# Peptides against a protein of PDB entry 3ESW: the designs that were tried, part 43

Target 1, 322 residues: chain A of PDB entry 3ESW
Amino acid sequence: NNIDFDSIAKMLLIKYKDFILSKFKKAAPVENIRFQNLVHTNQFAQGVLGQSQHLCTVYDNPSWHSIVLETLDLDLIYKNVDKEFAKDGHAEGENIYTDYLVKELLRYFKQDFFKWCNKPDCNHCGQNTSENMTPLGSQGPNGEESKFNCGTVEIYKCNRCGNITRFPRYNDPIKLLETRKGRCGEWCNLFTLILKSFGLDVRYVWNREDHVWCEYFSNFLNRWVHVDSCEQSFDQPYIYSINWNKKMSYCIAFGKDGVVDVSKRYILQNELPRDQIKEEDLKFLCQFITKRLRYSLNDDEIYQLACRDEQEQIELIRGKTQ

## One batch from the design tools (peptide; made by RFdiffusion4, then SolubleMPNN)

Design b1_p12_3_s2 (from b1_p12_3, 7 letters changed)
Fold by OpenDDE base, seed 2:
Structure b1_p12_3_s2 (fold): chain B 322 residues (1-322), chain A 12 residues (1-12)
Amino acid sequence: as target 1 above (322 residues)
Amino acid sequence: SFEFELALKELF
């Protein structure tokens, strides 16, 4: 009997696909109970859930994408991308072009578009007056600031003219297209939207120790790539642990298709205690939220994403950037 | 996974 190896291979692939898909079926009652208990009893879990409810979906807004594309200097961006792409002579086609696009968007955003704002300029004295600004504290938004999802307003007094300047911490990324200034939160928020507006697979990465950045899924590299708009950094996940010598405990990535603990990618040394949640419960939480985000996807989409998840988990275990 | 499919393709 000639063993039809091709038939066996096809059958194994079908069974494997079915097995993978079985993991993404509707949550069992026991999983729902575990999830509810976890988010009600663990503050960190509740925080991750709350962030997922916003960060996983907010950037998937076609009207916002249009506004972004209308606001950016696309002619300059694509001119620069084409120029850099042509220099390297890569024959790899459209897949590598997106890496050049992200690199140019990082350059454009930091150099031409957005500004770091440690302290605001004085509204009365004008530009380059931030050195004269003394912090007085923070307060709630006024009626105008509240229209742009403002959680807090930092208050500054000018030492030169004595006037008060308000620095609203806007969470509306469309307002940030107007203001064009902020700290890591505003930078990452708007830059995440910018990347999404180009049709890219993007995640927002939250670090518990007061930093935030992006990840972009490179089809060329076939992996998630670290992207920090503040640093104009592409594929440098080590910058926090090594270059900054930053101590960190948790890095959680939030995307439309999932929530992933990416701590192993970024926490290379100086790991802080991971005492906010049990590792098993965090793993369960991320998987459960990811499963919910995929409920409307078809079997092929679920399977493709599950394959991507597995590859990422292997990468995170091996510590090898492919 | 792509690795499983690849490993399977390498087996056959």
Scores: peptide ipSAE 0.011, ipTM 0.487, DockQ to the pose 0.134
Fold by OpenDDE base, seed 1:
Structure b1_p12_3_s2 (fold): chain B 322 residues (1-322), chain A 12 residues (1-12)
Amino acid sequence: as target 1 above (322 residues)
Amino acid sequence: SFEFELALKELF
């Protein structure tokens, strides 16, 4: 009997696909109970869930994408991308062009568009007066500031004129297109929206030790790529652990299609104790949220994303993110 | 695993 090896291979691939898809079916009652117990008893788990409810979906707004694209100097951006693409002599096609686009967006955002704000300028004295500003503390938003999802307002007094200047910490990324200033939170928030507005696969990365950045899925490199708008950094995940000698415990990535512990990509040395949650419970939590985010996807989309997830996990285990 | 799928595709 000629064993039809091609038929057997096809059947094995079908069974494998079905097995992968079975992992993304509706959670069993026991898994729902475990999830509910975890988020009610563990503060870190509750925090990850709360962040996922916002960060995984907020940037998928077509109206915001249109406003972003209308606000940016697209002619300048594409002119610079075309120039750098031509300089390197790459005939490697459309996939590498997107990496050049992200690199130019990093340049444009940091150098031409957005400003780092340690202290605001005095509203009365005008530009370049931040050196004269003394912090008085923080307060709640006023009625106008509250319209733009403002959680806190930093208050400063001018040492020259004595007037008070308010620095609202806006969480509305559309308001940030107007104000064009902030710290790592405002930078990462608006830059995540900018990348999304170009139709890119983007994740927001939260670090427990008070930093935030992005990841972009490069079709050219076929992996998630570190992107930090504050640093104008592309594919340099080592900058925090090595260059800054930063101590870190957790890095969690939030995207429309999943929540992933990416700590292994960024925590290369000086690891702090991971004592906020059991490793098994964190893995379960991220997988559970990821399943929920994928419930509306078709079988082919689920399978493709599952294959991507597995490639990323292999990369993270092998330490190939350097 | 994706590696398992690739390995299967290489075997047949």
Scores: peptide ipSAE 0.016, ipTM 0.521, DockQ to the pose 0.140
Fold by OpenDDE base, seed 3:
Structure b1_p12_3_s2 (fold): chain B 322 residues (1-322), chain A 12 residues (1-12)
Amino acid sequence: as target 1 above (322 residues)
Amino acid sequence: SFEFELALKELF
């Protein structure tokens, strides 16, 4: 009996694909009930859901991508990418070039484009006057500020001229292209949009302990890569827990194709209690939202993403950033 | 696992 090993292999691959796809079918009624109960009873779950409803989709806006690309100095960016790419002696290959692009975007954004704003400059006294600014508190947005998804406005008084300066905390990333200043929230928000505008696969990472960053899927490295615009950091997930000695409990990544608990990538030491939700419920929540985000995808797309998810989970367990 | 799929694809 010549065992047709080729036929057996093909059949095994089909059955395996079908098995994987079966995990991404529409949620059963019991899963929907569990999800609804979880988001209604657990504030952390509700927060993750609320963030997913915004962060997973907001950056997938072609009109915004056009505005970004029109605003950036693309000639400078690509000139620098080409220069660094050529220095390292790489042959033309799209996959590795994208890593150089992301590194240059980090440089460009921090050094040439965006400004860190602890306190605003005085609107009356001009540039480099932030030292003279005293915080008076925060208030709601005015009618103009409200047009740009502003939740709060920080109010400052100039000790020199006595005038009031408003620092609106805009959540509209298009407005941030104009203002070109902020803290980690504004930095990450606009930088996420910038990366998306280059057609990159990007996730927004929320850390419960008041920091935010990105992940970029490198086709060259075949993995999610840590990207922090505030730090001009590429592939340094350890910077928070090791270099900053930051204590952290949760890091959640939000992308168009899924929501993933990436805490294991970033929380290498100084772990805070993970007491906001049961681990099984968080896992369920992320998987449930991820399934919903993939409902419109075809079987091949679902399968490829499932394979990528599995590889990421293996990476997170092994602690091997290869 | 994806590793198993890859291993199967390499066998064939």
Scores: peptide ipSAE 0.018, ipTM 0.524, DockQ to the pose 0.117
Fold by OpenDDE base, seed 4:
Structure b1_p12_3_s2 (fold): chain B 322 residues (1-322), chain A 12 residues (1-12)
Amino acid sequence: as target 1 above (322 residues)
Amino acid sequence: SFEFELALKELF
């Protein structure tokens, strides 16, 4: 009996696909109850859900992508990408070009486009006056600031002229294209939109210990790549734990296709207690939200994403971040 | 996984 191994392989692949797809079917009533109970009883779970409702979808705005592309110096960006790409002897059409693009976007954003703002300059005294600024606290947005999804405004007094300067913490990334300044939140917010505007698969990474960054999916490297616009950092997930000696407990990635606990990629030492939620409940939560985000996708899309997820989980378990 | 699909393709 010649075992038709090709037929068996095809059948196994079909059954495996069916098995994977079965995991992404609409949640059972018991899973919905578990989810509802979790988000109502656990504040961390509620926070993750709330962030997912915003961060997973907000950047998928074609109108915003157009505004971004119209605002950036694309001629400079592509000139620099092409120059570095050619210098390294790569041929046109290689998937590695996107890695060069992201690296140039990091350079351009940090060096040419956006500014770090610990303290604002005095609105009256002008540029390079931030050293004269004393924080007075924070308040709610005014009527104009409220138009740009501003939750908090930091208030500063100039020690030289006595005038008040407002530093609104805008969450509208289009407003950030105008203001061109902020801290890690504004940097990551706008940079996430920028990367999305180039058609890239991007996730927003939230760290519980007051930092945020991006990941982009490199088709060349076939994995999620750490991207920090503040640091002009590409594929350096260790910078927080090792270089900064930062203590961290949770890193959660938010993308259009899923929510993933990426803590193992970034927390290499100095791990803080993961006491905000049970590990099993966090895993369930991320999977449940991911499942919901994929409800409108076809079986092939679901399968491809599930394969990517599995590869990432293997990477995260093996600790082989280079 | 793509690895499982690859491993299946390598088995055949």
Scores: peptide ipSAE 0.018, ipTM 0.505, DockQ to the pose 0.130

Design b1_p12_3_s3 (from b1_p12_3, 7 letters changed)
Fold by OpenDDE base, seed 3:
Structure b1_p12_3_s3 (fold): chain B 322 residues (1-322), chain A 12 residues (1-12)
Amino acid sequence: as target 1 above (322 residues)
Amino acid sequence: DFEVELALKELL
């Protein structure tokens, strides 16, 4: 009896697809109760939920994408991408082109577009005067600053002229296209929007220990790639744990299609206690939010994303991103 | 649950 291995393989693939799809069915009443109890009783869970409600959807705004693309020097960007792409001997239209695009966007953003702001320049004395600035504290936004989702305004006094300079911490990424300055929060916020504006699959990664970065899904590499706009870093998830010797407890990725604990990608040493939530509850929370984000997707979309999720989980377990 | 999925994926 010639075992038709091809027929068996096809049957197994169908059964596997059905099995995967079964996991993305509407949540059972018991799962909803568990979720509600978790987010009401655990502050970390509540924080993750709150972040997901914003970060998973805010960047999927076509009007913002248009404004971004109108603001960037696209001619310069694509000229540089094409140059580096051709230099490495790639043919036009290869999936690797998007990796070159992201690398150029990192370069362009850090070198040409955005500025790191430890302290603002004095509004009166002009450029390169931040050294003369003394922090006076923080206050709430004024009526104008409040229009741009500003939670806090840092106040500085110039030691030279005595004038006050306000540094509003804007959360509106469109306002950041104008201000062109900030710290890791502003950098990651605007850069996430920039990447999304090119139609890329992007996640915002929140680290509990006061850093934030992106992940980009490379179709060429077929995985999530670490992207840090502050560091002009592409595919260097080790930079925090190894290069910075940073201690970390949680890294959570927020995207339109899901919320994922990516701590294993970035926490390679100096792990801090993960005591904010039970591991099983965090896993449940991320899966539950992810499931909700996918409720409107069709079976093929759900299946493709689930396959991607499984590949990522395998990668995270193996500890080899490179 | 995840282990079963991994095993299934490795078989396919």
Scores: peptide ipSAE 0.008, ipTM 0.497, DockQ to the pose 0.149
Fold by OpenDDE base, seed 5:
Structure b1_p12_3_s3 (fold): chain B 322 residues (1-322), chain A 12 residues (1-12)
Amino acid sequence: as target 1 above (322 residues)
Amino acid sequence: DFEVELALKELL
C-alpha cells in the first residue's frame, strides 16, 4: 500500500489550521466571566488591561506616521542603511535590509535626534545648564501642557538665575518630536511610533521594575528582536539581567496583534518574585486580550499570527533550557 | 522533540 504521504500531510495541515482557528473564536461565556473577575480582583491584571487599551492601538495612527516621516532626516537614514547594506553584499534579499534600517534608526535616534534628560536646561540660561538645576518637586500640568497628554510636570529651579523651569512629562509622541528630550518613557514612546511609521511590526515592552523598550519582528531572523532606543541596542535581551545585573519580575510586550509575557527573554538571572498574579491567570489574561485584538482579522491572518506565537513560545522555552 | 510537546501543551 503506497502510503500517500502528501495527502496525509495536506490533511494534517488542514486539521491543524482548523484547530488553531478554533482557539481564536469568540470567547466563551465562562472565559468572559473569568476575565471580568480577574481584572476586578487583581490589580496587576487591571494594569495590564489598561496598558493594552492604550499601547496596543495608539501607535497605529497614519496621521502620526506621516508627521514622523516628515520630521526625520530620511535622506540621511536611508543613505546610511544603503551604505551598511552594500557592505554585506547579501544575496539574502529585502528582509535583512529592515534589520539595517532598525539599527540605523537606533543610531539616528540616539546620536542625532533625541536627548536624554535627567534634568532640563534652564529656560533662561540656555543650553548645557542642567547641572545648575535643583528639583523642587512635581505638579499637575497647566492648560497648555494638558493639551499634550501630560500627567506630571517636574519643577526645577536654576541655582544661577533663580528662574523656574518646567519639565512636563509628555505622553503625546508628536509633542516629543518637538521637545526631543526625555527619559526611558519618552524615548520608548517616540521610538515605538518611529518604528511603526516605517510599517514595522513593533511591540512596546513594559518592565515592572521601571524600564521600557521595544521589540521588532525581524522577517530576516524570523523572530522578535530586542530593541532599546536608550541603549542603541539591537538583539541584546541579556543587557538588563547580565550587564546591569537588574532584578526583574515581569516583562510584558504590547502590540497591535497581541499581549505577550516576554519575561523569559529578558529575565535570565536575579528573578524577583512573580507574586502579582498567578502564572495561569497571567497566561489566560494575555491570551484573552490577544484574542480580542484579533477578532477582526481573517482566518489566514489569524493562522499566520498563531504560527508566529507558537514559534515565539518555543523560543522562550528553549532559551531557559540552554 | 520533547520541548515542542511541552511548548504545545503550554499553549493548549
Scores: peptide ipSAE 0.007, ipTM 0.454, DockQ to the pose 0.148; fails the geometry check
Fold by OpenDDE base, seed 1:
Structure b1_p12_3_s3 (fold): chain B 322 residues (1-322), chain A 12 residues (1-12)
Amino acid sequence: as target 1 above (322 residues)
Amino acid sequence: DFEVELALKELL
């Protein structure tokens, strides 16, 4: 019997595709009950769900993308990208151009566009007066600040003139295009929108231990790449655990197509107890939210994303991140 | 199970 191995391989591929697609069908009643019970009983699960409802969709705004592209110095950015790309003689193909773009956006954002704000300048004394500022605490937004999704306002007194300066912690990334200052939250929020405005696949990474950064899907490297706007860092996931010697418990990535526990990419040493949720429940939660985010996609899109997810999981298990 | 999916893909 001439076993048609090609026919068997084709049938196995079809059955495998069908199996993968079956996982993305509407949740069974038992899975819905498990999800509801988990988010009602576990505070960490509630937090992940709440973040997903915002971070997975908020940056998919075409009007915001237009405003970003109109605000940035695109001529300078592309001039610098073209200059760096020309040095490598095009030998690595066209896909590497996007990596050069992300690297230039990191440079441009940190050096030319945005400012780190430990303390604001005094509104009365003017520029370079932050050294004279004393924190008085935080309060709620006023009527004007509330227009820009502000939850908290830091209050400072000038030691020189005695006047009060307000530092609103804006969550509206379009307002951040105007203010051009903040800490890790404002940096990551606006930089995520900037990367999305160039049509890139981007995730927002939340670390439980008070830091946030991005991941970009590189078509050249064929993987998710660490991107930190605060550090001007590209593909250096080790900087927190190794360079900073930071202790961490959870890193969760939020994107339009899914929610993923990426802790294994960034927590290389000094792991804190993962006691906020059972590992099986966290895995279930991320998969359940991801499944919901993909409900409108066609079978080919679902399959392509599932293949990408599988490659990422292999990477995370093998510890092959740099 | 991810291990089952990986095993299936390696068999393909």
Scores: peptide ipSAE 0.007, ipTM 0.495, DockQ to the pose 0.158
Fold by OpenDDE base, seed 2:
Structure b1_p12_3_s3 (fold): chain B 322 residues (1-322), chain A 12 residues (1-12)
Amino acid sequence: as target 1 above (322 residues)
Amino acid sequence: DFEVELALKELL
């Protein structure tokens, strides 16, 4: 009896797909209870959930994507991408072009488009007056600032003219297209939207120790790639732990298709205690939110994403960026 | 079980 190995292989693939899909079925009542109890009893879990409710969906706005693309110098961007792409002779690599695009967007954003704002310039004295600014503290937004999802306003007094300058910490990325200044939060927020506007798979990475960055899914590299707009950094996950010698406890990635603990990618040394939640509960939480985000997807989409998730987990365990 | 998934993928 010639064993039809091809038939067996096909049958195994079908069974494997069904097995994977079974994990992404609607949560059992017991899982819902566990989830509810976790987010009600654990503040860190509640924070992760709250962030997921915003960060996983806010950037999937076609109107915002249009506004971004209308605001950026696309001619300059694509000219630079084409130039760098042509140098490397990648005539057949449509997938690698996207990596060049992300690298150019990093350059363009940092060098041409957005500004780091440690202190604002004095509204009265004009440009390059930030050195004259003394922080007075923070307050709530006024009626105008509140229109742009402003959580806090930093208040500064000019030592030269005595006038007050407000630095609203806007969370509306469309307002950031106008203001074109901020710190890591504003940088990452707007840059995440920019990457999304090019149709890219992007995650917002929150670090508990007051930093934020992006990840981009490279189809060329077939993995999630570290992207920090503040640092003009592409595929350098080590910069925080090694270059900055930063101590960190948690890095959580938020995307439209999932929430993932990516701490292992970034926390290479100087790990702080992970005492905010049990590891098993964090894993469950991220999986549960991810499962919810995928409820509207078809079986093929779920399967492809599950395969991607598994490859990422392997990568995170092996510590080898292939 | 992640190990089972890995083993299944290596078999496929």
Scores: peptide ipSAE 0.008, ipTM 0.502, DockQ to the pose 0.156; fails the geometry check

Design b1_p12_3_s4 (from b1_p12_3, 6 letters changed)
Fold by OpenDDE base, seed 4:
Structure b1_p12_3_s4 (fold): chain B 322 residues (1-322), chain A 12 residues (1-12)
Amino acid sequence: as target 1 above (322 residues)
Amino acid sequence: SFEFALALKKLL
């Protein structure tokens, strides 16, 4: 009996696909109860849920994508991409072109477009006056600032002229296209939107220890790639733990198709206690939110995403063994 | 194992 290995392989793949798809079916009543109890009893879980409700969907706005693309110097960007791409001897149509695009967007954003703001310049004294600024604290937004999803405004006094300068911490990324300044939050927020505007698969990574960055899914590398606009960094997940010697506990990635604990990618040393939630509950939470985000997807989309998730989980496990 | 599923996917 010639065992038709091809038929068996096909049958196994069908059964495996069905098994995977079965996990993404509507949550059972018991899972809903567990989820509700978790988000009501655990503050960290509630925070992750709250972030997912915003970060997983906010950047999927076609009108914002148009505004971004109209605002960026696309001619400069593509000229630089094409130059570096050609220099390395790549042919048109290679998936690696997108990696060159992301690298140029990192360069362009940091060097040409956006500014780091430790302290604002004095509104009265003009440019390069931030050294003269003394922080007075923070307050709520005024009526104008509130239009741009501003949660807090940092207040500074100029030591030279005595005038007050407001530094609104805008969460509206379209307003950031105008202001073109901020810290890691504003940088990551706008840069996430920029990458999304090019049609890229992007996640927003939140670190509990006051940093944020992106991940981009490289079709060339066939994995999620670390992207930090503040650092002009591409595929350097070690920079925080190794170069900065940063202590960290949680890194959570938020994308349109899921929420993933990516801590293992970034926390290579100096791990802080992971005491905010049980590991099993965090895993459940991320899976539950991911499942909800995929409810409208077809079986093929769900299966492809599940395969990607599996590959990532393998990567995240292997990364601790090197 | 996920490795087995990946191995099967490479065989197709």
Scores: peptide ipSAE 0.006, ipTM 0.464, DockQ to the pose 0.128; fails the geometry check
Fold by OpenDDE base, seed 3:
Structure b1_p12_3_s4 (fold): chain B 322 residues (1-322), chain A 12 residues (1-12)
Amino acid sequence: as target 1 above (322 residues)
Amino acid sequence: SFEFALALKKLL
């Protein structure tokens, strides 16, 4: 009997697909109860849920994507991408071109577009006057600042002219296209939107120890790639733990298709206690939110995403063994 | 395992 290995392989793939899809069906009543209990009893879980409700959906706004693309110097960006792509002698391959695009967007954003703001320049004295600025504290937004999802405004006094300069911490990424300055929060917020505006699969990574960055899914590398706009960094997940010697406990990635604990990618040394939630409960939480985010997807989309998830989990396990 | 499914997918 010639074993038709192809038919067996196809049948196994179908059964495997069905098995995967079965995991993404509507949560059982017991899972819903577990989820509700977890988010009501654990503050970290509640925080992750709250962040997911915003970060997983806010950047999927076509009107914002249009505004971004109209605001960026696309001619310069693509000229630079084409130039760098041509140098490496790559045959026309759409997949690697996107990695060059993200690298150029990192360059463009840091060098040409956005500014790091430790302290604002004095509104009266002009550019390069931040050294003369003394912090006076923070205030609530005024009536104008409140229109742009501003939670707090940092207040500075100029030591030279005595004038007050307001530095509103805007969470509206469209307002950040105008202001073009901020810290890691503003950088990551706007840069996440920028990457999304190019149709990329992007996650916002929240680190509990007061940093934020992006991940981009490289079709060329077939994995999630670390992207930090503040550092102009591509595929350098080690920079925090190794280069900065940063102590960290949790890194959570938020994307339209899922919430993932990516701590293993970034926390290579100086791990802080992971005492905010049980590991099993965090895993359950991320999976549960991810299932909910995928409820409207078709079986093929769910299956492809589940394959990506599993590859990522394998990567995150293996990365501790190298 | 996904590795098994991936191995099968590479065989197809």
Scores: peptide ipSAE 0.008, ipTM 0.507, DockQ to the pose 0.118
Fold by OpenDDE base, seed 1:
Structure b1_p12_3_s4 (fold): chain B 322 residues (1-322), chain A 12 residues (1-12)
Amino acid sequence: as target 1 above (322 residues)
Amino acid sequence: SFEFALALKKLL
């Protein structure tokens, strides 16, 4: 009996594809009930859902992409990318060009474009006066600040002139193209939009312990790559746990195609208790939201993304993130 | 497993 192993392999691949696609069918009534009960009873689950409703879709705005590309010095950026690519990129193939682009965007953003703001300059005394600023607390936005998705305004008094300076914490990334200053939230928000504007696959990573960063899907490395605009960091997921000795419990990635618990990539030591949700319920939640985000995709897109997801899960399990 | 499917895909 000549066993046609090629025919068997083809049939197994078809059945495997069908099996994978079956996981992305419309949720069963029991799964919907489980989801509703989870998000109504668990505050952490409510938070993850709320963030997904914003972060997974807000950056997929073509008008914002145009404004970003019109605002950045593209000639400088591409000149620098081409210069670095010409050194070593030809030996590594065309896919490495995008890694050079992301590295240059990190450089450009931190060095040429955006500013870290511990304290604002005094609006009356002018530039380089932040040392004279005393925090008075936080307030709600005024009528003008409210136009730019501002929930909080930090209030500062100038020790030199006595005037009040407002530092609005804007969540509108287009307003951040004008203000060009902030902390980790503003940095990550605008930088996520910048990367998306270049047509890249990007996720926003939320850490429960008050930090945020990006991930970029590198076609050259064939994996998700850590990207922190604040640190000008590319592919250094260890910086928080090792270099900062930061204690962490949860890192959740939010992208257009899914929500993923990426804690295993970043929490390498000093893990805090994961007591906010049961592990099975968090896994279910992320899968359920991911499934909903993919409802409009075709079978081939769903299958390709599912293959990418499984590769990431293998990476995370094996601790091969670096 | 996904690894099994990938192994099969590499054989085809």
Scores: peptide ipSAE 0.009, ipTM 0.531, DockQ to the pose 0.125
Fold by OpenDDE base, seed 5:
Structure b1_p12_3_s4 (fold): chain B 322 residues (1-322), chain A 12 residues (1-12)
Amino acid sequence: as target 1 above (322 residues)
Amino acid sequence: SFEFALALKKLL
């Protein structure tokens, strides 16, 4: 009996595809009850849900993408990308060009476009006066600031002229194209939109211990790549745990196609207690939200994304065994 | 898409 291994392999692949697709079917009533109970009883779960409702969809705005592309120096960006791409002589295909693009966008954003703002410059004294600024506290936005999704305004007094300067913490990334300054929140917010404007697969990563960054899906590397605009960092997930010696408990990635616990990629040492939610409940929550985000996708899209998810899970497991 | 960014580069 010549075992037709090719026929068996084809049959296994079909059954595997069907099995994968079955996981992304509409949630059973019991799963909906579990989800509702979890988000109503667990504050961390409610926070993850709330973030997913914003971060998974807000950057998929074609009007914003157009405004971004009209605002950036595309000639400079592509000139630099083309120059770096030409040096490597890569016969290795069109996919590596996107990695060069992301690296140049990191450079351009940090060096040419956006500024870190510990303290604002004095509105009266002009540029390079932030050293003279004393924080007075924070307040709610005024009527003008409220137009740009501003939750908080930091208030500063100039020690030189005595005038008050307002530093609105804008969450509208289009307003950030004008202001071109902020901290990790504003940096990550606008940079996520920038990457999305180039048609890239991007996730926003939230760390519970007051930091945020991006991940980009590299078609060349065939994986999610750490991207931090503040640090001009590409593929350096270790910088927080190792270089900063940062203690962390949770890193959650938010993208249009899913929500993923990526803590294993970034928390390499000094892990804080993961006591905000049961591990099984967090896993369920991320899977449930991901399933909902994929409800409109076809079977082939669902299958391709599920294959990518499985590869990421394998990567995240193996990274602990090295 | 990358193609869209390239197309925009040709129009600008």
Scores: peptide ipSAE 0.006, ipTM 0.323, DockQ to the pose 0.015

